# Peptides against a protein of PDB entry 5TDY, part 23

Target 1, 88 residues: chain A of PDB entry 5TDY
Amino acid sequence: EKKIDGRRKAAVLLVALGPEKAAQVMKHLDEETVEQLVVEIANIGRVTPEEKKQVLEEFLSLAKAKEMISEGGIEYAKKVLEKAFGPE

## One batch from the design tools (peptide; made by RFdiffusion4, then SolubleMPNN)

Design b2_p14_2_s4 (from b2_p14_2, 5 letters changed)
Fold by OpenDDE base, seed 5:
Structure b2_p14_2_s4 (fold): chain B 88 residues (1-88), chain A 14 residues (1-14)
Amino acid sequence: as target 1 above (88 residues)
Amino acid sequence: SDEYFYKVVDAILK
């Protein structure tokens, strides 16, 4: 398993959400963070299936750890995974 | 650092 840069993981996840949902998520972030993420997305290049899978697995793990504070968030996380591995 | 990744995850789940 290859170690993925933290900023790249964020970019991969946002791209996996799709442009509309990614935009909504970024509205909840501070200006400086958005600026940095836009740069990473612009330079994302090719995302391998292995990278995508690895990032989504880590996302799921973090979502499960936050189950007590956001049940709705856990449901959303499951939907993201379903879309990510669904037909394209 | 995974700072930006954690921020995105938190934004998705809130």
Scores: peptide ipSAE 0.719, ipTM 0.954, DockQ to the pose 0.622
Fold by OpenDDE base, seed 3:
Structure b2_p14_2_s4 (fold): chain B 88 residues (1-88), chain A 14 residues (1-14)
Amino acid sequence: as target 1 above (88 residues)
Amino acid sequence: SDEYFYKVVDAILK
């Protein structure tokens, strides 16, 4: 399994969400973080199926961890994932 | 940095 840079993983998720949802998500981030992510998105190039799979799996893992301290997190995460990483 | 990935994940789940 190829290691993916953390910034790239973030960019992959945002691109997968689509511009509208990505914009809503970034409203919850600090200005500096948004600026860096915009740069990564602009230079994302090709995203391989392998990268998408790796990012998806790690996202699910983190979402499950979040569920341990937050109610409703997993169900919301599943809906987001279905839209972002559904059949293509 | 994985820090950015964690921030995005947290924002999605908010």
Scores: peptide ipSAE 0.710, ipTM 0.952, DockQ to the pose 0.668
Fold by OpenDDE base, seed 4:
Structure b2_p14_2_s4 (fold): chain B 88 residues (1-88), chain A 14 residues (1-14)
Amino acid sequence: as target 1 above (88 residues)
Amino acid sequence: SDEYFYKVVDAILK
């Protein structure tokens, strides 16, 4: 497994959400963070299937650890992200 | 650093 830069992981995740949901998420972030993430997204380039998988799995792991959403909600999130990314 | 990643994850879960 290749380690992915933290900023890149964030960008990959936001791109996966799509522009509408990504915008909603970024409303919860400070302005400077948003600016940095936008730059990262703009320069994201190609995202490999492996990167997508790693980011999604780490997201789901963190989501479960936080116990902020139901398992069903996590599955929904997984499907949304997978749909947004596409299989390539 | 995973600072930005954690911030995004946290924001998603809010």
Scores: peptide ipSAE 0.712, ipTM 0.952, DockQ to the pose 0.608
Fold by OpenDDE base, seed 1:
Structure b2_p14_2_s4 (fold): chain B 88 residues (1-88), chain A 14 residues (1-14)
Amino acid sequence: as target 1 above (88 residues)
Amino acid sequence: SDEYFYKVVDAILK
């Protein structure tokens, strides 16, 4: 497993969500964070299948860890993964 | 740092 920069992980995840869902998510972030993430996405370059899988698996792991706090998060996470690993 | 990653994850799951 290769170490991935934290900002890159965020960008990979947002790109995997798709532009529409990513935009909705970023509405819940502060202006400075959005600005930095947009820059990171613009410079994302090539995302390997290994990077994408690693980031999405970590996302799922975090969702499971927050199951008691974020009700419905597990099902949402599964739907995100299904979409992300679908045809592209 | 995973700060931005955690912010995005939190925004998705909240």
Scores: peptide ipSAE 0.712, ipTM 0.953, DockQ to the pose 0.609

Design b2_p14_3_s1 (from b2_p14_3, 7 letters changed)
Fold by OpenDDE base, seed 3:
Structure b2_p14_3_s1 (fold): chain B 88 residues (1-88), chain A 14 residues (1-14)
Amino acid sequence: as target 1 above (88 residues)
Amino acid sequence: SSIEEFLKKMLSAL
């Protein structure tokens, strides 16, 4: 797998969450950070399936490994992955 | 600034 810049990872993740949930997350960040992320999102360009998969799996792995979220949060992360790569 | 710090904040908001 190819190395992805941390800033790009953040942008990919936020886009994958969708506008409503992305906004919910970003309101917990300081204004300067939000502005930086908005710029990254605006310049995200094309996101390959490989990039999206890599970012979402890393996100889920970190969440589980460090027990940083509730059980419901883990289930939400799984749903994001399912919608992105599950059967259609 | 770090991706890990960012993810931590995102996870707490989910």
Scores: peptide ipSAE 0.119, ipTM 0.689, DockQ to the pose 0.046
Fold by OpenDDE base, seed 5:
Structure b2_p14_3_s1 (fold): chain B 88 residues (1-88), chain A 14 residues (1-14)
Amino acid sequence: as target 1 above (88 residues)
Amino acid sequence: SSIEEFLKKMLSAL
């Protein structure tokens, strides 16, 4: 797998969540961080299927492994993956 | 890492 810059990972993830959910997430971040993320998103360019899959699976894996969110949150992440790539 | 901290914030908002 190719190494992906952390900032780019964030941008890819936010875009994958869609504008509504991305906005919801960003409401919990400080203004400076939001501004930085907006720049990253604006410069995201083309995202390959492989890159998107890598980022989303890393996110889901982290969420599960550390139980960082409720089961509902994990289910949402699964739905995002399903929408992006279809059923596995 | 910076990305980990960012993900934590995102996850908490889902």
Scores: peptide ipSAE 0.122, ipTM 0.687, DockQ to the pose 0.045
Fold by OpenDDE base, seed 4:
Structure b2_p14_3_s1 (fold): chain B 88 residues (1-88), chain A 14 residues (1-14)
Amino acid sequence: as target 1 above (88 residues)
Amino acid sequence: SSIEEFLKKMLSAL
C-alpha cells in the first residue's frame, strides 16, 4: 500500500467525517491548526477508495490499540467507513 | 503525529 502523509491522513479523515462532524472536531483546535487543516482539505484533490480505506482503518486500529476511543466511538468509526465507501 | 492522536481522541467524543 502507498504511504500517506500524516497531514493528508488528517484531511482525508475530516472529509470522511462530513462537514458537521469535522466542524465539531475542529472546534477543539486552535486557530493556527484549523488554518493548516483547511489548507490540507482545500488541496486534498481526489481520494481513492484505497486511500480512504487505508486512512480510516489505520485510525480505527490505532485508536483501539491505544484505547483512545470508547466503544461508542468504535461503532461510530464503523459507520464512517460505511459512509466513506457509500459513494464509491 | 500529535494531530493524528488528537483526532483519534475526538472521534471518541462524537
Scores: peptide ipSAE 0.122, ipTM 0.684, DockQ to the pose 0.043
Fold by OpenDDE base, seed 2:
Structure b2_p14_3_s1 (fold): chain B 88 residues (1-88), chain A 14 residues (1-14)
Amino acid sequence: as target 1 above (88 residues)
Amino acid sequence: SSIEEFLKKMLSAL
């Protein structure tokens, strides 16, 4: 498993969600954060299926382990993973 | 929404 920079993880995650969902999230963030994310997305280049899978699984794992989010958020992340890669 | 909250928390933790 290759190490992925945290900033890139955020960009990969947002791109994986698609433009509609990404926009829904970003409109609730402060301007500085949005600008940072836009820069990362603009420079994302190619995202491999492996990288996409790794990022989504990591966020899901972190969320579950630390119990930082609701079940609804976790369920959404699972659906994104399943849609992209099918059942594991 | 739960989706937005999830992503905000994850992004803030990066």
Scores: peptide ipSAE 0.117, ipTM 0.682, DockQ to the pose 0.038

Design b2_p14_3_s2 (from b2_p14_3, 6 letters changed)
Fold by OpenDDE base, seed 4:
Structure b2_p14_3_s2 (fold): chain B 88 residues (1-88), chain A 14 residues (1-14)
Amino acid sequence: as target 1 above (88 residues)
Amino acid sequence: SEIEEFLEKMLSAL
């Protein structure tokens, strides 16, 4: 698999979720993170089916793993985005 | 979860 930048992964995921569900995730994030995501989404350009599939599969795999530890979907998505835009 | 179910549906459509 081709490595994808974490920030791009977040943008791809949010776009894939659609505006309604993306908003449900983003409302849990701080203003700075939201602003960063908006910029990434604005500059996302072309998303290939392969890239979209890779991002969604990665998220789904991790989400299932976290659910076994009682992690909710929206809260998990929040954490994914926070990690993508957090300290590296 | 709602988002996981949504993702599963999305994956099935790919």
Scores: peptide ipSAE 0.054, ipTM 0.583, DockQ to the pose 0.036
Fold by OpenDDE base, seed 2:
Structure b2_p14_3_s2 (fold): chain B 88 residues (1-88), chain A 14 residues (1-14)
Amino acid sequence: as target 1 above (88 residues)
Amino acid sequence: SEIEEFLEKMLSAL
């Protein structure tokens, strides 16, 4: 299993969610984060089936782990994406 | 895909 950075994970996730869901998530993000995501998606290149599956399974696992402290789908996605593109 | 649909379902259910 190859290591994938957070920024790429976020881009893969958004693409995987589809245009409608991705748009809903992006509506809740600040302009700077949206711009970063657009750039990342534009440079996403080839995503292998293995990479896609790895990303989706990881986010799914995180979602399940936080299910008891549910904060809403859009809010969760917002925080995940903001964390991925954070200056940390 | 099945994974994508399940992920969306989980996100919407949170």
Scores: peptide ipSAE 0.050, ipTM 0.594, DockQ to the pose 0.045; fails the geometry check
Fold by OpenDDE base, seed 3:
Structure b2_p14_3_s2 (fold): chain B 88 residues (1-88), chain A 14 residues (1-14)
Amino acid sequence: as target 1 above (88 residues)
Amino acid sequence: SEIEEFLEKMLSAL
């Protein structure tokens, strides 16, 4: 497993979610954070399947561990990640 | 970490 820069993880996740969901997420962030993420996304380059899998699995793991959402919410998050990781 | 805080915000917005 290769180490991924934290800022790159965020960019990979947002791109994987797609433009509609990415925009929805960024509405809940402050302006400075959004600007930083836009820069990271603009410079993301190629994302390998390995990077994408690693980032999405880490995101799902954190979501489950912190129990930040209802059981139904966890299932929803899983489906979102499965769609994002699906065929390109 | 900043990463974890960011992921929490993203999760809440899904």
Scores: peptide ipSAE 0.153, ipTM 0.714, DockQ to the pose 0.043
Fold by OpenDDE base, seed 1:
Structure b2_p14_3_s2 (fold): chain B 88 residues (1-88), chain A 14 residues (1-14)
Amino acid sequence: as target 1 above (88 residues)
Amino acid sequence: SEIEEFLEKMLSAL
C-alpha cells in the first residue's frame, strides 16, 4: 500500500463523512488543527478508491481497537462514509 | 501519535 501522510488521511476521512459530520468532528479539535485540516481539504484533489479504502480501514481498525463505539456504531460509520464518499 | 489522537476525537463525534 502507498504511504499516506497523516494530514491527508484526516482530510480524506472528513470529506468522506460529509459536511455535517465533518463540522461536528471539528468542534472537538483545536484551532491550529482546524486550520491545518481546512488547508488539506482545500488541496485534497482527487482521492482514489484505493486511498479511500486504506483510510477507511485504518479508521475502523482504530475504532475497534479503542472500543470507542459499538459494533453497530462502526457499521453506521461505515455506511456514512460509503454514502458520502463511496466507491468510484 | 497525533493522528491516532485525532481519530479518537473524530470517533467521539460520530
Scores: peptide ipSAE 0.175, ipTM 0.729, DockQ to the pose 0.043

Design b2_p14_3_s3 (from b2_p14_3, 5 letters changed)
Fold by OpenDDE base, seed 4:
Structure b2_p14_3_s3 (fold): chain B 88 residues (1-88), chain A 14 residues (1-14)
Amino acid sequence: as target 1 above (88 residues)
Amino acid sequence: SEVEEFLKKMLSAL
């Protein structure tokens, strides 16, 4: 398993969430953080299936372990995982 | 970690 830079993990996750959910998340962050994330997303380049899987599974794991979201939120995360492994 | 802190912010917004 390859180590992924924290900033890149954030970019991969935001892209995986889709533009609507990504925008919703961005509204809760300060301007400086948003600018940094935009740069990371702009330079994301190619994301391998393995990298997407790693990032999304880590996200789901942290969500469950810390109980930071409702059950509905956890179920949404599972659906995001399913969508990440589409026709590509 | 930086990742953990960022994920906390994201989870709270979902």
Scores: peptide ipSAE 0.122, ipTM 0.684, DockQ to the pose 0.044
Fold by OpenDDE base, seed 2:
Structure b2_p14_3_s3 (fold): chain B 88 residues (1-88), chain A 14 residues (1-14)
Amino acid sequence: as target 1 above (88 residues)
Amino acid sequence: SEVEEFLKKMLSAL
């Protein structure tokens, strides 16, 4: 497994969601955070299927381990992953 | 929404 830094993970996740969903998320963030994310997205370059899968699975794992994110959010992430890469 | 809340929380954890 290749190491991905946290800033890139966020950018990969937002890009994987598509522009509509990404915009819906960012409109609820403070301006400084949005600016940081936009910079990361602008410099994201090529994202491999492996990176997308790795990022989504890591976020799912973190959410489950900490038990601090709703099932609805986790289920959405699972659906995105399943549509992109098939059932786990 | 649940999607937005999930992503917001995950971003905060980075």
Scores: peptide ipSAE 0.141, ipTM 0.695, DockQ to the pose 0.039
Fold by OpenDDE base, seed 3:
Structure b2_p14_3_s3 (fold): chain B 88 residues (1-88), chain A 14 residues (1-14)
Amino acid sequence: as target 1 above (88 residues)
Amino acid sequence: SEVEEFLKKMLSAL
């Protein structure tokens, strides 16, 4: 498993969520943080399937372990994973 | 960690 820095993890996750949901998330962040994330997204380059899987699984794992979201939120996270790695 | 803090903010907005 390759180590991914936090800034890149954030960019990968936001891109995976899609522009509409990513924008909704960013509305809850301060302006400076948003600017930093936009730069990371602009420079994301190619995201390998392994990297995307690693980031999304970590996101889902943390969400479940800390019960930080409702059942509906957990279902949404599962849908993100399914869209990324479901049937081709 | 910085990653965890960022994820907390994202999860609260989903």
Scores: peptide ipSAE 0.127, ipTM 0.689, DockQ to the pose 0.044
Fold by OpenDDE base, seed 5:
Structure b2_p14_3_s3 (fold): chain B 88 residues (1-88), chain A 14 residues (1-14)
Amino acid sequence: as target 1 above (88 residues)
Amino acid sequence: SEVEEFLKKMLSAL
């Protein structure tokens, strides 16, 4: 796997969440962090399927390993993965 | 939401 910069991982994740959910997350962040994320998103360019898969799988893995969110939150993460790579 | 709080923490670590 190719190593992905942390800043880019954040941008890829937010884009994958969609504008509504991304906005809900970002409204809880400080202004400086939001500005930095906006810049990263603006310069995201093309996201390869490999990058997207890697970022989302890492997100799900971290959620499970650290148990930082409820079971429902983990299910949400699984749904994000399903929508990204599941049948259409 | 629970997801929002997790994402906040995750983004802070990235």
Scores: peptide ipSAE 0.136, ipTM 0.688, DockQ to the pose 0.039

Design b2_p14_3_s4 (from b2_p14_3, 5 letters changed)
Fold by OpenDDE base, seed 1:
Structure b2_p14_3_s4 (fold): chain B 88 residues (1-88), chain A 14 residues (1-14)
Amino acid sequence: as target 1 above (88 residues)
Amino acid sequence: SEIEEFLEKVLSAL
């Protein structure tokens, strides 16, 4: 498993969520964090399917471990995972 | 870690 730094993981996740959902997430973050994320997204370059898979699976793992999302939320995350491997 | 804390914030927003 390739090592990915935290900042890049965040950018990969937001891009994978898509602009609408990414915006929904960012509106709950402080301005400084948003600015940092925007910079990371701007410099994200190419994201491989492997990176998407790794980041989103880690995200799902944390979600389940922390029991922070409903069953429906888990299903949503799975759909996002599937889209990560769709046509690019 | 910092990334874990960020992800928790993201989860709470979804």
Scores: peptide ipSAE 0.113, ipTM 0.657, DockQ to the pose 0.044
Fold by OpenDDE base, seed 4:
Structure b2_p14_3_s4 (fold): chain B 88 residues (1-88), chain A 14 residues (1-14)
Amino acid sequence: as target 1 above (88 residues)
Amino acid sequence: SEIEEFLEKVLSAL
C-alpha cells in the first residue's frame, strides 16, 4: 500500500463523511486544527477509489479500537481523527 | 456509533 500523509488522510476521511458529519466532528476540534483541515480539504485534488478505501478502512479499524476503550460517537471519532492527522 | 455505522455503509458501497 502507498503511504499517505496523515493530513491528507484526514481530508479524505472528512470529504468521504460528507459536510454534515464532517462538521459534527470538527465542532469538537480546536480552531487551529480545523483551519489546517480546511486547507487540506481545499487542496485534496483527486481521490482514487483505492486511496478512499485505504483511508476509510484504516479509520474504521482505529475507530473500532478506540470505541473499545473510549465512549462511542463523536468523541471516539475525534480521537481517531487526531490519530490519523498527527503521526505521519 | 453513528459515524462507525456510516463508514461501514460507505465501505460496503465501495
Scores: peptide ipSAE 0.055, ipTM 0.570, DockQ to the pose 0.034
Fold by OpenDDE base, seed 2:
Structure b2_p14_3_s4 (fold): chain B 88 residues (1-88), chain A 14 residues (1-14)
Amino acid sequence: as target 1 above (88 residues)
Amino acid sequence: SEIEEFLEKVLSAL
């Protein structure tokens, strides 16, 4: 597994979620965090399918382990992953 | 870490 910087992971996740869900996420974040995310997205460059898959799976694992996000958020991420790469 | 805290903020919004 290739090493991916934490800040880059957040940018990859938001891009993978699409503009609607990315905007929804940012509406619930403080201004400083939003600014950080915008900078990371602006500098994201090329994202490979493998990287997108790795990031989504990692975030899902972290979210489940720490019970940090709603089931709706987890289910949406799963749907994105399944449509892009097939069922897990 | 700062990176971990950053990612937690993002996750908490999902």
Scores: peptide ipSAE 0.111, ipTM 0.663, DockQ to the pose 0.047
Fold by OpenDDE base, seed 5:
Structure b2_p14_3_s4 (fold): chain B 88 residues (1-88), chain A 14 residues (1-14)
Amino acid sequence: as target 1 above (88 residues)
Amino acid sequence: SEIEEFLEKVLSAL
């Protein structure tokens, strides 16, 4: 797997969430973090399906490990990934 | 690291 810069990972995630959900996330972040994210999103360029898959799986893993989201949320995310990329 | 802190902030908002 190719190593992806952490800042780019955040940008890929937000783009993958879509504008409405991304906006909801941004509401809970401080101004400095928002500014950094905007810069990264502006410079995101093309996101390959492979990169998107890698980023989403990594964030899901991190969220699960830190118990930052409910089990229901994890299951939902897994279903979304399965629909997008097929069974793993 | 700064990157980990940044990503954690994003995760906490999900």
Scores: peptide ipSAE 0.101, ipTM 0.669, DockQ to the pose 0.049

Design b2_p14_4_s1 (from b2_p14_4, 6 letters changed)
Fold by OpenDDE base, seed 4:
Structure b2_p14_4_s1 (fold): chain B 88 residues (1-88), chain A 14 residues (1-14)
Amino acid sequence: as target 1 above (88 residues)
Amino acid sequence: MLVAEIIKEWLASE
């Protein structure tokens, strides 16, 4: 597993969400942070399936740790990722 | 928002 910069993880996640949802997320961030993320997104280049999977799985892990989503929701999301990217 | 909070954590990490 390759280590991914926090800035890149954020950019990968936002791109995965799509422009509309990413914009909604950015409404919760300060202006300077938004500008930084826009630059990261603009220079994101190629996002490998492995990288995308890694970012999304870490996101789900953190979401579970914060208990912001149900266990069932996590398991369902993991199944979706597993079908899309395969086991790691 | 959950997504925004997790992004903030990623950005705060070295």
Scores: peptide ipSAE 0.646, ipTM 0.922, DockQ to the pose 0.662
Fold by OpenDDE base, seed 2:
Structure b2_p14_4_s1 (fold): chain B 88 residues (1-88), chain A 14 residues (1-14)
Amino acid sequence: as target 1 above (88 residues)
Amino acid sequence: MLVAEIIKEWLASE
């Protein structure tokens, strides 16, 4: 597993969500942060399936740690994500 | 929002 910097993780996640959902997320961020993320997205280049999977799994792990999702919820979410984004 | 908060944490770790 390769280490991914925070900026790239954010960009990968936002791209994975798609433009409409990413826009909804960005409404909760300050203007400077949004501009920063837009630059990262513009320069994201190639995102490997492994990278995408790693970012999404870390997201789910953090969500679980914040007790925003249940134990079963994270497992189910992983399955949903794998079905939606796995074979690429 | 959960996604936004996690992104903020990722960016704060720079």
Scores: peptide ipSAE 0.649, ipTM 0.925, DockQ to the pose 0.645
Fold by OpenDDE base, seed 5:
Structure b2_p14_4_s1 (fold): chain B 88 residues (1-88), chain A 14 residues (1-14)
Amino acid sequence: as target 1 above (88 residues)
Amino acid sequence: MLVAEIIKEWLASE
């Protein structure tokens, strides 16, 4: 597993959400942070399936740790990720 | 929101 920079993780997640949902997220961030993220997204380049999976799994892990989503929700999300980004 | 808070933590990490 390759270590991913925090800024890149954020960019990968936002791109995965799509522009509309990403915009809703950024409404909760300060102006300077938004500007930095927009630049990061603009320079995201290629996102591999492995990288995307890694970012999303870490997101779910952190969400669980914050007790913002149930264990059942995490398990279901993992299954969705496995189906969407599993081996071909 | 949850997504924004986690992003903030990622940006504060390194």
Scores: peptide ipSAE 0.647, ipTM 0.925, DockQ to the pose 0.648
Fold by OpenDDE base, seed 1:
Structure b2_p14_4_s1 (fold): chain B 88 residues (1-88), chain A 14 residues (1-14)
Amino acid sequence: as target 1 above (88 residues)
Amino acid sequence: MLVAEIIKEWLASE
């Protein structure tokens, strides 16, 4: 497993969500952070299926840690994300 | 929101 820096993880996730949903997320971030992420997205290059999988799995792990989703919901969420934004 | 908060944490990490 390759180490992915935080900036790239964020960019990968936002790109996976698509521009509309990404925009909704960015409304919750400060202007400086948004500018940073826009640059990261602009220079994201190719995102491999492996990177997407790694980022989404870490996201789900953190979501569980924050108790925003139940343990029973993780597997379902994983399948949904894989189907919608995962490997093609 | 959840996604935004997790992104903030990623950006704050070393």
Scores: peptide ipSAE 0.648, ipTM 0.921, DockQ to the pose 0.720

Design b2_p14_4_s2 (from b2_p14_4, 7 letters changed)
Fold by OpenDDE base, seed 3:
Structure b2_p14_4_s2 (fold): chain B 88 residues (1-88), chain A 14 residues (1-14)
Amino acid sequence: as target 1 above (88 residues)
Amino acid sequence: SLVAEIIKEWLAKE
């Protein structure tokens, strides 16, 4: 898989969430960080299905490692995330 | 926020 930098990962995730949910997430970040992310989102261009899959899978892996979600199947969890937060 | 904390981690290593 292609390496994705952290800024790109964050932008891909926020775009996948949609503008309303992304805004709620960014309320937990400092103003300078929000400004940087908005710029990154503005310049995101096309997000490939591969990038989106990679970002969401890494998100789920980190969330599971923090014991913030159940340790069920990663593929099922990915589908739930995309269904609940993603536009497509 | 779980999402916010993970985003912070992604940004920190850059």
Scores: peptide ipSAE 0.658, ipTM 0.922, DockQ to the pose 0.663
Fold by OpenDDE base, seed 1:
Structure b2_p14_4_s2 (fold): chain B 88 residues (1-88), chain A 14 residues (1-14)
Amino acid sequence: as target 1 above (88 residues)
Amino acid sequence: SLVAEIIKEWLAKE
């Protein structure tokens, strides 16, 4: 498994969400952070299926840890995010 | 935002 830095993980997730949803998310971030992420997105290049998988799995793990999703909601969340990431 | 909070955490680690 290749290590993915936090900035890249964030960029991968935002790109997967699409520009409209990504914009909504970034409204919750400070201006400097948004600017940094825009740069990361602009230079994201090719995102491998492995990276998408790693980002998704870590996201779900953190979401569960923050108790924002229940165990019963994990599978549903996975399907929602999988659809957002799109087919490979 | 759940996504925003997780992104913040990812960025804080770097």
Scores: peptide ipSAE 0.649, ipTM 0.920, DockQ to the pose 0.705
Fold by OpenDDE base, seed 4:
Structure b2_p14_4_s2 (fold): chain B 88 residues (1-88), chain A 14 residues (1-14)
Amino acid sequence: as target 1 above (88 residues)
Amino acid sequence: SLVAEIIKEWLAKE
């Protein structure tokens, strides 16, 4: 497992969501942050399946920790993400 | 937004 910096993780997640959903997420961020993320996305380059998996799994773990997703829902959500954004 | 909040946390760590 390779360590991924926070900026990279954010960019990978947003790209995985797609431009429309990513745009909706960015509405909750300040302009400065959005600009930073846009730069990261513009220079994201190649995203490996391993990176995507790692980022999405960490996302779900954090979502669970915030109790915004039921524990039983985490496994389901993981399957959904794997089907939607898994290996291409 | 769940995604936005987690992104903020990732960025704050940097």
Scores: peptide ipSAE 0.659, ipTM 0.923, DockQ to the pose 0.714
Fold by OpenDDE base, seed 2:
Parts: structure tokens; sequence; C-alpha cells
Structure b2_p14_4_s2 (fold): chain B 88 residues (1-88), chain A 14 residues (1-14)
């Protein structure tokens, strides 16, 4: 597993969500952070299926750690994400 | 926003 820096993880996640949903998320961020993320997204380049999977799995892990989703919800969420954002 | 909070944490580690 390759180490992905935080900035890239954020960009990968936002791109995976799509422009509309990503925009809604960024409404919760300060202007400077949004500008930083826009730059990262603009320079994201190629995102491999492995990177996307790794980022989404870490996201789910953190979401679970924050107790925002149930134990069984993690596995279900992974399947949903795989179908929505899987290899394409 | 859960996504926003996690993104903030990712960026804070830079």
Amino acid sequence: as target 1 above (88 residues)
Amino acid sequence: SLVAEIIKEWLAKE
C-alpha cells in the first residue's frame, strides 16, 4: 500500500463525490482551504483504482472511529462505494 | 459535515 499525502487524499475523495456533492462539502470549509483543494483537484492527474479504493477505505475507517456509522455499516458502505465509484 | 471534518484532519497533518 502506497502512502498518500493528506492533500491528495482529500482531492481524490472530492473528485470521487462529483462536482455537485464536492461543492456541498466545501461549503463547510474556510475559503483558504477551498482554494487549496481546488488547486489540488486541478492538478490531481491520474487517480488509480487502487488510490481511490485506499482513500475511500480510510475515509470509512475514520468515519467508523468517529462513531458516525455502525460496525456493520462499514462493510455495507464499502459495497455501495465500490458500486458507485469502483473501477471505471 | 463528516466528509469536511475528515478532510480537515487530513490537511492538518501536512
Scores: peptide ipSAE 0.656, ipTM 0.923, DockQ to the pose 0.678

